Peptides against a protein of PDB entry 6UG1. Designs and how they scored, part 53

Target 1, 304 residues: chain A of PDB entry 6UG1
Amino acid sequence: SNEERKRRKYFHMLYLVCLMVHGFIRNEWINSKRLSRKLSNLVPEKVFELLHPQKDEELPLRSTRKLLDGLKKCMELWQKHWKITKKYDNVGLYMRTWKEIEMSANNKRKFKTLKRSDFLRAVSKGHGDPDISVQGFVAMLRACNVNARLIMSCQPPDFTNMKIDTSLNGNNAYKDMVKYPIFWCEVWDKFSKKWITVDPVNLKTIEQVRLHSKLAPKGVACCERNMLRYVIAYDRKYGCRDVTRRYAQWMNSKVRKRRITKDDFGEKWFRKVITALHHRKRTKIDDYEDQYFFQRDESEGIPD
Target 2, 301 residues: chain A of PDB entry 6UG1 as posed
Amino acid sequence: SNEERKRRKYFHMLYLVCLMVHGFIRNEWINSKRLSRKLSNLVPEKVFELLHPQKDEELPLRSTRKLLDGLKKCMELWQKHWKITKKYDNEGLYMRTWKEIEMSANNKRKFKTLKRSDFLRAVSKGHGDPDISVQGFVAMLRACNVNARLIMSCQPPDFTNMKIDTSLNAYKDMVKYPIFWCEVWDKFSKKWITVDPVNLKTIEQVRLHSKLAPKGVACCERNMLRYVIAYDRKYGCRDVTRRYAQWMNSKVRKRRITKDDFGEKWFRKVITALHHRKRTKIDDYEDQYFFRRDESEGIPD

## One batch from the design tools (peptide; made by RFdiffusion4, then SolubleMPNN)

Design b2_p13_2_s2 (from b2_p13_2, 7 letters changed)
Fold by OpenDDE base, seed 2:
Structure b2_p13_2_s2 (fold): chain B 304 residues (1-304), chain A 13 residues (1-13)
Amino acid sequence: as target 1 above (304 residues)
Amino acid sequence: MEELLKELEEKLK
């Protein structure tokens, strides 16, 4: 019905705000001074120097290569620190079906909230789920004065799915769900004027995304619980930015149709949510990023 | 819906 469409759209919006606020709170917890002091000790001086290369005036690419090598070594150091990777409770922050949502609303399940103190202890000990591990990795890079963003792929329920029964066939193995991350890192490369994508936990990859990312979900089974729609970046200065354009090859043709921003009301609403979570002034880094997004929009063209 | 919101708020805390 039209009412069910409105209900699902509203619930999608509300769920999206909750996810975006979660990302904001986790980004604040990552900025813990106590955690920063502990995590900086994981990075040897030689690796710190690679993270902060001098500008090579002859070949700026040499400086980028040093940064990439430093980030690789940081991923290796992080793997040594991280002792226990826990499975997600149920589906974690991956996308739920409408049926799962309705069933969960009927079940008075007491969810155990992870307190800030417990999060900081988990990261400090190297014990937790993959999301906590990625968040801790961002904390370690920030402890080394790296301009690292926490990236969150927000997975609200699909309001474009109007099926009554949206149950997934029971074959969607935990392995297919977790094949692609929900959280990752971006690092600012001051030499190339680009964000470097870092997945330290799941795919263990570093990318300079131009047209596509390895972190973008591919295949039907993986996309059932991980739809690339709202990739939100949280920086160390409490900036909040929509970076979906970086990871969406087909933003205009495919991704936009599945976003609340498909209509002017949704665009204005979503902009208000971003603005409410964006607690810093605009910088030249934002100008370079917006220029890159513009070039990506022009290169994709208008969908026929 | 409100319980699911509380549940989400609790999972998000």
Scores: peptide ipSAE 0.022, ipTM 0.707, DockQ to the pose 0.090
Fold by OpenDDE base, seed 5:
Structure b2_p13_2_s2 (fold): chain B 304 residues (1-304), chain A 13 residues (1-13)
Amino acid sequence: as target 1 above (304 residues)
Amino acid sequence: MEELLKELEEKLK
């Protein structure tokens, strides 16, 4: 019905705000001074120097290579720190079906919300789910004065799915779900004027994304619970930015159709949500990033 | 978050 379409759109919007606020709160928690002091001790001086290379005036690419090597060593150090990777409770922050939402509303199960103190303890001990691990990795880089962003791929229920039964059948559902991350890191390269993508936990990869990312879900089974639609970046200064364009090959042709921003009302609404979560002034880094997104939009063209 | 989502799910019924 038209009413069910409106209900699903509204619920998607509310769910999206809750996810974006969750990312904001986690980004605040990883700025903990107490956590920073503990995590800085994991990074030896030689690795710190690689994270902060001098500018090579002859070949700036040499400085970028040092930064990339420093980030690789930080991933290795993080793997040594992290002792226990827990499975997600149910689906974690991956996308729920409409049927699962309807069923969860009937079940008065108390969800145990992770408190800030418990999160800080989990990161400090190296015990938790993959999302806590990624968030802790971002905290470690920030402790080393690296301009690292927490990235969150927000997975609200698909308001474009009007099927009555949206049950997912299959024993491999968890394996396919966790194939791609929901949280990752970006690091600012001051030499190339670009963001470097870092997945320290899932794919254990470092990328300089041009057109394609390995972190973008591929295949029907993976896309059932992880649809790339809302990739939100939270920086150390409480900036909030939509960086979906970096990771979406087909932003205009495919991704936009599944976003609330497909219409002017949804675009204006989503901009208000971003603005409410953006707690810093604009910088030259934002100018370079917006220029990159503009070039990516021009290169994709208008879908036929 | 999951509690807030559930409360929202209950209010949307």
Scores: peptide ipSAE 0.022, ipTM 0.690, DockQ to the pose 0.060
Fold by OpenDDE base, seed 3:
Structure b2_p13_2_s2 (fold): chain B 304 residues (1-304), chain A 13 residues (1-13)
Amino acid sequence: as target 1 above (304 residues)
Amino acid sequence: MEELLKELEEKLK
């Protein structure tokens, strides 16, 4: 019905705000001074120097290569620190079906909310789910004065799915769900004026994204619980930015149709949500990023 | 739900 379409759209909007606020809160928690002091001790001086290379005036690419090597070594150090990777409770923050949402409304599950103190302890000990691990990695880079962002792929229920039964056919193996991350890192390269993508936990990759990312879900089974629609960046200064354009190869042709921002009302609403979560002034880094997004939109073109 | 979205829009102003 038209009413069910409205209901699903509104529930998607509410769920999206809750996810974006969750990302904001986790980004605040990883700025803990106590955690920063502990995590800085994991990074030896030689690796710190690679994270902060001098500008090579002859070949700026040499400076970028040092930064990339420093980030690789930080991923290796992080793997040594992380002792226990817990499985997600149920589906974690991956996408739920409409049927699962309806069933969860009927079954008041006692959600054990992770407290800030428990999070800081989990990161410090290296014990937690993959999301806590990624968030801790961002905290370690920030402890080393690296301009690292927490990236969150928000997975609200698909309001464009109008099927009555949205049950997934078959045991979507936990492996297919977690094949791609929902949290990762970006690091500002001051030499190339670009964001570097870092997945320290799932794929263990470092990328300089041009047209597509390895972190973008591929294949039907993986996309059932992880649809790239809302990739939100949280920086160390409490900035909040939509960076979906970086990771979406087909933003205009495919991704927009699955976003609340497909219409003017949804665009205005989503912009208000971003603005409410953005607690810093604009910088030259934002100008370089917006220029990159503009060039990516021009290069994709308008879908015929 | 429409009321909640209006309330969210008001809180986000």
Scores: peptide ipSAE 0.025, ipTM 0.669, DockQ to the pose 0.399
Fold by OpenDDE base, seed 4:
Structure b2_p13_2_s2 (fold): chain B 304 residues (1-304), chain A 13 residues (1-13)
Amino acid sequence: as target 1 above (304 residues)
Amino acid sequence: MEELLKELEEKLK
């Protein structure tokens, strides 16, 4: 019905805000001074120097190469620190079906909300789910004074899916679900004036995204619970930005149709949510990023 | 933010 379409749209909006607020809270927790002091000790001086190269005026690319080597070594150090990767409880923050949502509304399962103290302990011990591990990695980079963002791929239920039964069948559902991350890191490269993508946990990769990312879900089974629609960046200064354009090859043709921002009402609403979560002034970094997004929109063109 | 959530909750009813 038209009513069920409206209901699913509004529930998607509510769920999206809850996810974005969750990302904001986790971003605050990883700014813990106590955690920062502990995690800075994991990074040797030689690796710290690679994270903070001098500007090579002759060849800025040499400075970027040092930063990339420093980030690679940080990923290796993080793997040594991290002892136990827990499985997600059920689907974690991956996309739920409409049926799963309806069933969960009836089951007042007391989700044990992870307290801030428990999170900080988990990161310090190297024991937790993949999301906690990524968040801890961002905390380690921030402890080394690196301009690292927490990235969250928000997975609200698909309001464009009007099927009554949205049950997912398959024994490999968990493996397909976790094939691509929900959380990752971005690091500002001041030399190239670009964000570097870092997945320290799942794919264990570093990328300088131009047109496509390895972190973008591919294949039907992987996209069932991980649909790239809302990639939100949380910085160390409590900035909040939509960075979906970086990771979406087909933003205009494919991704936009699955977003609340497909219409003017949704665009205005989503802008209000971003603005409410953005707790810093605009910087030149934001200007370079917006220029990159503009160039990507022009290069993709308007869908036919 | 809370107002925006309230407006959404009211529209979900």
Scores: peptide ipSAE 0.024, ipTM 0.674, DockQ to the pose 0.104

Design b2_p13_2_s3 (from b2_p13_2, 7 letters changed)
Fold by OpenDDE base, seed 4:
Structure b2_p13_2_s3 (fold): chain B 304 residues (1-304), chain A 13 residues (1-13)
Amino acid sequence: as target 1 above (304 residues)
Amino acid sequence: MEELLEELEKLLS
């Protein structure tokens, strides 16, 4: 019905805000001064120097290469620190079906909300789910004075899916779900004026995204619980930015159709949500990023 | 943080 379509759209909006607020709260928790002091001790001086290369005026690419090597070594150090990767409870922050949502509304499961103290202890011990691990990695980079962002791929239920039964059939559902991350890191490269993408936990990859990312879900089974629609960046200064354009090869042709921002009302609403979560002034880094997004939009073209 | 939650509640209403 038209009513069910409206209900699913509004529930998607509510769920999206809750996810974006969750990302904001986790981004605050990883700014903990107590955690920062502990995590800085994991990074030896030689690796710290690679994270902070001098600007090579002759060849800025040499400085970027040092930063990339420093980030690779940080991933190796993080792997040594992290002792236990827990499975997600149920589906974690991956996308739920409409049926799962309806069934969960009836089950008042006391979700044991992870407290800030428990999170800080989990990161400090190296024990937790993959999301806690990524968040801890961002905290370690921030402890080394690296301009690292927490990235969250928000997975609200698909309001474009009007099927009544959306049950996911398959023995490999968990493996397919966790094949691609929900959380990752971005690091500002001051030499190239670009964000470097870092997945320290799942794919264990560093990339300089041009047209496509390895972190973008591929294949039907992986996309059932992980649809790239709302990739939100949280920086160390409580900035909040939509960075979906970086990771979406087909923003205009495919991704936009599955976003609330497909219409003017949804675009205005989503801009208000981003603005409410954005607690810093605009910087020259934002100008370089917006220029990159503009060029990516022009290069994709308007779908016919 | 509480102010942010109140602002977000106003955006959802």
Scores: peptide ipSAE 0.026, ipTM 0.724, DockQ to the pose 0.129
Fold by OpenDDE base, seed 3:
Structure b2_p13_2_s3 (fold): chain B 304 residues (1-304), chain A 13 residues (1-13)
Amino acid sequence: as target 1 above (304 residues)
Amino acid sequence: MEELLEELEKLLS
C-alpha cells in the first residue's frame, strides 16, 4: 500500500539517524586521552617516522609510499594486539529485513548497550567484534597524530523493498554478511591530497580509491545485508561527511535510487542530519575532497 | 512528511 511505503520510508529515516548518531558516539569514544596513551605504545618509533615522512620535493610519491608502508605495518601491529574477534550478536549493524524488524519489535530484547568504559576496556585488551577492532585501529592511528577518519557504512532497512516477507535463507548467510566491512578507516595523504582507504580487520587492505573500492559489496548474497548507500566519515575534530561518492562506482545510476536523497525532501533532510553531526569548520581538506567528488560525478555522467 | 521532519528536527536540535 501507499501507507506501508510511507511507513517504511519513515522507519528507514529514523533508523539511519540512530546509526549515524552511533557512529558519532563511537568516534567520540576513540578520541579518549586514556586510550590514546595506551595505543601509542603499540607503535615503534620507526613506524611512527613512516607515518610522518618528510615531504620529498623531487618526488612526492616517495612520501606517499612511506606513509603506505607505515599504515601496512600499523595493520600488522594491530593484528598482533587483537587477541579475540567476537562474532556479531545476530546481524550486528548489518541490514535487517522488514520481517526481522517486525519480529524484534514484538520481542522486548534487552539490547545490552556497550558502555564507554566497556568499549575502552575491550579495545585496550584487544577483545571484541570487528567494529570495535576497526574503531580501536582508528584510535591507534589518532594516538600517533595521524589524520584518520572512522568510516561507517550505514545499513538502514531498504525502504525500496516492498516485499512483505524478506526472509533470507542460506547456510552461509553469516559468511556472506561479513564478507565486506561496515566500519573501516580513511587516512589523509597530505602529499597526494587524497584520502587513503584502510580496512585493517576484514579484507586487511589499503586502497587509493580511483573509480571503485574492494570494500564495495558485490554479489546478491553479500548485498542482502550490506548495501552501499550511506558511507559516513567521522574525523578526529568531530567532522561528519557523506563520502558515499568515493565508494559508489554507480552513484547516480544505482545508489541514489536506494537513498532517502533520491528526492528534494530527502536531500534537504539528510543535509540537516549531516549538519547537526558536523561540529567543525570547513578546511582545505574538505575542498580537495569535494573537488574529487565533483570530478567523479562528471566522470560518471547522468544516467541515460 | 513535514511532521516527521519537524520531529527529526526536534531530535537534532
Scores: peptide ipSAE 0.026, ipTM 0.680, DockQ to the pose 0.474
Fold by OpenDDE base, seed 5:
Structure b2_p13_2_s3 (fold): chain B 304 residues (1-304), chain A 13 residues (1-13)
Amino acid sequence: as target 1 above (304 residues)
Amino acid sequence: MEELLEELEKLLS
């Protein structure tokens, strides 16, 4: 019905806000001074120097290469620190079906909310789910004065799915679900004026995204619980930015149709949510990023 | 945090 379509749209909006607030809270927790002091000790001076290369005036690319090598070594150090990767409870922050939401509404399951103290202990010990691990990696880079962002791919239920039964069949669902991450890192390269993408946990990859990312879900089974729609960046100064354009090859033709921002009302609403979560002044880094997004939008074109 | 929740409640109303 038209009513059910409206209900699913509003529930999607509410769920999206809750996810974005969760990302904001986790971004605050990883700024903990106590955690920072502990995690900085994981990074030797020689690796710290690679993270902070001098500008090579002859070949700026040499400075970027040092930064990339420093980030690779940080990823290796993080793997040594992280002792226990727990499976997600149920589906974690991956996308739920409408049936799963309806069944969960009937069962008042007390979700054990992870407290700040428990999170800091988990990161500090190297014990937790992949999301806690990525968040801890961002904290380690921030402890080394690196301009690292926490990236969250928000997975609200698909309001474009009007099927009555949205049950997902079978045991392979978990492997397909976790094939691509929900959380990752971005690092500012001051030499190339670009964000570097780092997945320290899942794909264990560092990339300089041009047109496509390895982190973008591919295939029907993987996209059932992980649809690239709302990739939100949280920086160390409590900036909040929509960075979906970086990771979406087909933003205009495919991704936009599955976002609340497909219409003017949803676009204005989503801008208000981003603005409410954005607690810093604009910087020249934002100008370079917006210029990159503009060029990516022009290069995709308007879908016919 | 509380102020952010209040602002978010206003955005959802």
Scores: peptide ipSAE 0.024, ipTM 0.716, DockQ to the pose 0.130
Fold by OpenDDE base, seed 2:
Structure b2_p13_2_s3 (fold): chain B 304 residues (1-304), chain A 13 residues (1-13)
Amino acid sequence: as target 1 above (304 residues)
Amino acid sequence: MEELLEELEKLLS
């Protein structure tokens, strides 16, 4: 019905806000001064120097290569620190079906919310789910004075899916779900004027995204619970930015149709949500990023 | 619709 379409759209909006607020709160928690002091001790001086290379005036690419090597070594150090990767409880922050939402509404199950103290202890001990691990990795880079963002791929229920029953019954459902991350890191490269993408936990990869990312879900099974629609960046200064354009090859043709921002009302609403979560002034880094997004929009063109 | 947005704005404030 038209009413069910409206209900699903509104529930998607509410769920999206809750996810974005969750990302904001986790971004605040990883700015903990107590955690920062502990995590900085994991990074030896030689690796810190690679994270902060001198500008090579002859070949700026040499400085970027040092930064990339430093980030690789940080990823290796993080693997040594992280002792226990827990499985997600149920589906974690991956996308739920409408049926799962309805069943969860009927089940008065109190969600056990992880407290800030428990999160900080989990990161400090190296015990937690992959999301906590990524968030801790961002905290370690920030402890080393690296301009690292927490990235969250928000997975609200698909309001474009009007099917009544979308039961995801598959033997490999968990493996397919966790094939691609929900959280990752971006690091500002001051030499190339670009964000470097870092997945320290799932794919264990570092990339300079041009047209596509390795972190973008590919294939039907993994896209069932992980649809690239809302990739939100949280910086160390409490900036909040939509960075979906970086990771979406087909933003205009495919991704936009599955976003609340497909219409003017949804665009205005989503801008209000971003603005409410954006607690810093604009910087020249935002100008370089917006220029990159503009070039990506021009290069994709208007879908035929 | 407006009411839900107002409630969401209140939750974001």
Scores: peptide ipSAE 0.026, ipTM 0.688, DockQ to the pose 0.456

Design b2_p13_2_s4 (from b2_p13_2, 9 letters changed)
Fold by OpenDDE base, seed 2:
Structure b2_p13_2_s4 (fold): chain B 304 residues (1-304), chain A 13 residues (1-13)
Amino acid sequence: as target 1 above (304 residues)
Amino acid sequence: MDKLIEELLKLLS
């Protein structure tokens, strides 16, 4: 019905806000001074120096290479720190079907939320799910004075899916679900004036994204619970930015159609949500990023 | 539930 379409759109919007607020709260928790002091001790001086290379005036690319090597070594150090990777309870923060949402609404299950103290203990011990691990890695980089962002791929239910039953096939569902991350890291490269993408946990990769990312879900099975629609960046200064354009090859042709921002009402609403979560002034880094997004929009063109 | 969602969305609108 038209009513069910409206209901699913509103529920998508509410769910998206809850996810974005969750990302904001986790971003605040990883700024813990107590956690920072513990995690800085994981990084040897030699690796810290690689994270903070001098500017090579002859070849700025050499400075970027040092930073990339430092980030690689940080990923290796993080793997040594992290002792236990827990599986997600159910689907974690991956996308639920409408049926799963309806069934969950009927079940008066008390949601156990992870407390801040338990999160900080989990990161400090190296025990937790992949999301906690990524968040802890961002905290370690921030403890080393690296300009690292927490990235969250928000997975609200698909309001464009009007099917009543969206049964997902069970057996490979978890493996396909976790093939691509929901959380990752970005690091500012002051030499190239670009964000470096870092997945320390899932794919264990570092990328300088130009047109596409390895972190973008590919294949039908992987996209069932992980649709690239809302990639939100949370910085150490409580900035909040939509960075979906970086990871979406086909933003205009494909991704926009599955976003609330497909219409003017949704665009205005989503801007208000971003603004409410953006607690810092604009910087030159935001200018370079917006210029990159503009160039990516021009290069994709308008879909025919 | 739908009214609460609408109210929360209006507060965010």
Scores: peptide ipSAE 0.024, ipTM 0.701, DockQ to the pose 0.146; fails the geometry check
Fold by OpenDDE base, seed 5:
Structure b2_p13_2_s4 (fold): chain B 304 residues (1-304), chain A 13 residues (1-13)
Amino acid sequence: as target 1 above (304 residues)
Amino acid sequence: MDKLIEELLKLLS
């Protein structure tokens, strides 16, 4: 019915706000001074120097190569620190079906809310789920004075799916679900004026995204619980930005149709949510990023 | 933090 379509759209909006607030709270927690002091001790001086290369005036690419080598060594150090990767409870922050949402409303399962103190302890010990591990890696880079963002791929239920029963009957459902990350890192390259993508936990990769990312879900089974629609960046100064354009190859033709921002009302609403979570002034880094997004929109073209 | 949640809930109304 039209009523059920409106209900699913509204519930998608509510769920999206809750996910974006969760990302904001985790981004505040990883700014902990106590955690920063502990995590800075994991990074030797030689690796710190690679993270902060001098500008090569002859070839700025040499400075970018040093930064990339420093980030690779930081991923290796992080793997040594992290002792226990816990499985997600059920589906974690991956996408739920409408049936799972309806069934969960009847089951008042007390979700054990992870407290700030428990999170800081988990990161310090190297014990937790993959999301806690990525968040801790961002905290380690920030402890080394690197301009690192926490990235979250928000997975609200699909309001465009009007099917009643979407039972996911797969023997490998968990493996397919976790094949691609929900959280990752971006690092500002001051030499190339670009964001570097870092997945320290899942794919263990570093990318300079041009047209597509390895972090974008591919294949039917992986896309069932991980649909790239809302990729939100949280910086060390409490900035909040929609960076979906970086990771979406087909933003205009495919991704926009699955977002709340497909219509003018949804675009205005989503802009208000981003503005409410954005607690800093605009910078030249935002100008370079917006210019890159503009060039990506022009190069994709308008879908026929 | 609670004020931010309240402001965001008001954006849904």
Scores: peptide ipSAE 0.026, ipTM 0.723, DockQ to the pose 0.128
Fold by OpenDDE base, seed 1:
Order: structure tokens, then C-alpha cells, then sequence
Structure b2_p13_2_s4 (fold): chain B 304 residues (1-304), chain A 13 residues (1-13)
């Protein structure tokens, strides 16, 4: 019905706000001074120097290579620190079906909210789910004065799915769900004027995204619970930015059709949500990023 | 529930 279409759209919007606020809160917790002091001790001086290379005036690419090597060593150090990777409770922050949402509304399950103190303890001990691990890695880089931001792929229910029963026929193996991350890191490269993508936990990869990312879900089974639609970046100064364009190869042709921003009402609304979560002034880094997104939109073109 | 969602979305609008 038209009513059910409206209900699913509004529920998607509410769910998206809750996810984006969750990302904001986790980003605040990462900025803990107590956690920063503890995590800085995990990074030896030699690795710190690689994270902060001098500008090579002859070949700026040499400075970028040092930064990349420093980030690789930080991932290795993080793997040594992280002792226990817990499985997600149910589907974690992966996408739920409409049926799962309706069933969960009937079951008054007391969701145990993780407290800030418990999060800080989990990161400090190296015990938690993959999301806590990624968030802790971002905290470690920030403790080393690296301009690292937390990235969240927000997974609200698909409001474009108008099927009454959206149950997944098979228990999609937990493996297919977690094949791609929900949280990752980006690091600003001051030499190339680009964001470097870092997945320290899931794919254990560092990439300089050009046309596509390795972190973008591929294949039907993976996309059922992880649909790339809202990739939100949270920086150490409480900036909030939509960075979906970086990770979406087909933003205009495919991704936009699955976003609330497919219409002018949704675009205006989503801009208000981003603005409400964006607590810093614009910087030259934002100018370079917006220029990159513009070039990516022009290069994709308008879908025929 | 739907009215509360609409009100919350209006407050965010």
C-alpha cells in the first residue's frame, strides 16, 4: 500500500538517524584522553616517525610511502594488542529485514547498551567485537596525532523493498554477513591531499581509493545485510561528512536509488541531519575532498 | 508509533 511505503520510508529515516547518532557517540568515546594516553604507548618511536614523515620536496610520493608503511605497522601492532574478537550479537549493526524489525518490536528484548566505561575497558584490554576493535584502532592513530576519522557504513532497513515478507530464506552464513566491514578508518595524507582507507580488522587492507574500494560489498549474499548507501565520516574535531561517493562506483546509477536522498525532500532532510552532527568549521581538507567528489560525479556521468 | 516517528522526523526537519 501507499501507507506501508510511507511507514517504511519514515522508519528508515528514524533508523538512519539512530545509527548516525551512534557513530557520533562512538567517535566521542574514541577521543577519551585516558584511552589516548594508554594507546599511544603501543606505538614505538620508529613507527611514530613513519606516521609523521618530513615532506620530501623532490618526490612527495616518498612521504606518502612512509605514511603507508607506518599505517601497516600500526595495523600489525593493533593485531598484537587485540586478543579476543567477539562475534556480533545477532546481526550487530548490519541490515535487518522488515520481518526481523516487526518480530523485534513484539519481543521486548532489553537491548544491553554498552556503557562508555565498558567500551574504554574493552578497547584497553583488546576484548570486543570488530566494531569496537576498529574504533580502538582509530583511537590509537589519534593518540599518535594522526588525522584519522571513523567511518561508518549505516545499514537502515531497505525502504525500497516493498515485499511484505522480507525474510531471508536461508540463514545467510554469519561469514557472508561479516565479509565486509561496517566500520573502518580513513587517514588524511597531507602530501597527496587525499584520504587513505584503512580496514585494520576485517580485510586488513590499506588502499588509496580511485574508482572503487575493496570495502564496497560485492555479491548478492553480502549485499543482503550490507548495502553501501550511507558511508559517514566522523573526525576528531566532531566533523560529520557523507563520504559515500568515495566508496560507491555507481553512485548515480545504483546507490542514489536506495537512499533517502533520491528526492528533494530526502536530500534536504539528510543535509539537516548531517549539519546537526557536524560541530566544526570547514577546512581546506573539506575543499580537497569535495573537489574529489565533484570529479567522481563528473566521471561517472548521468545514467542514461 | 507512526505518529511518534512523524513527529520526531518533523523535529529533525
Amino acid sequence: as target 1 above (304 residues)
Amino acid sequence: MDKLIEELLKLLS
Scores: peptide ipSAE 0.024, ipTM 0.702, DockQ to the pose 0.143; fails the geometry check
Fold by OpenDDE base, seed 3:
Structure b2_p13_2_s4 (fold): chain B 304 residues (1-304), chain A 13 residues (1-13)
Amino acid sequence: as target 1 above (304 residues)
Amino acid sequence: MDKLIEELLKLLS
């Protein structure tokens, strides 16, 4: 019905706000001074120097290569620190079906909220789910004075799916779900004036995204619980930015149709949500990023 | 629903 379509749209909006607020809160927690002091001790001086290379005036690419090597070594150090990766409880922050939402409303499941103290302990001990691990990695880079962002791929229920039952393929459902991350890291390269993408936990990869990312879900089974629609960046100064354009190859033709921002009302609303979560002034880094997004929109063109 | 979203946005501002 038209009523059910409206209901699903509004529930998607509410769920998206809750996810974006969750990302904001986790970004505050990883700024803990107590955690920072502990995590800085994981990074040897030689690795710290690679994270902070001098500008090579002859070939700025040499400085970027040092930073990339430093980030690779930080991923290796993080793997040594992290002792226990827990499975997600149920589906974690991956996308739920409409049926699962309806069933969950009927079940008084005691949602155990992770407290800030428990999170800080989990990161310090190297024990938790993949999301906690990624968040801890961002905290370690920030402890080394690296301009690292927490990235969250927000997975609200698909308001464009009007089916009651989405048959999820049972046997490999968890493996397919966790094939691509929900959380990752970005690091500012001051030499190339670009964000470097870092997945320290899932794919264990570093990339300089041009047209597409390895972190973008591919294949029907993986997209059932992970649709790239809302990739939100949280920086160390409590900035909040939509960075979906970086990771979406087909933003205009495919991704926009699955977003609340497909219409003017949804775009204005989503801009208000971003503004409410953005607690810093604009910087020259934001100018470089917006220029990159503009060039990506021009290069994709308008869908035929 | 629109009122709830507006209220939530006010709580975030």
Scores: peptide ipSAE 0.028, ipTM 0.700, DockQ to the pose 0.558

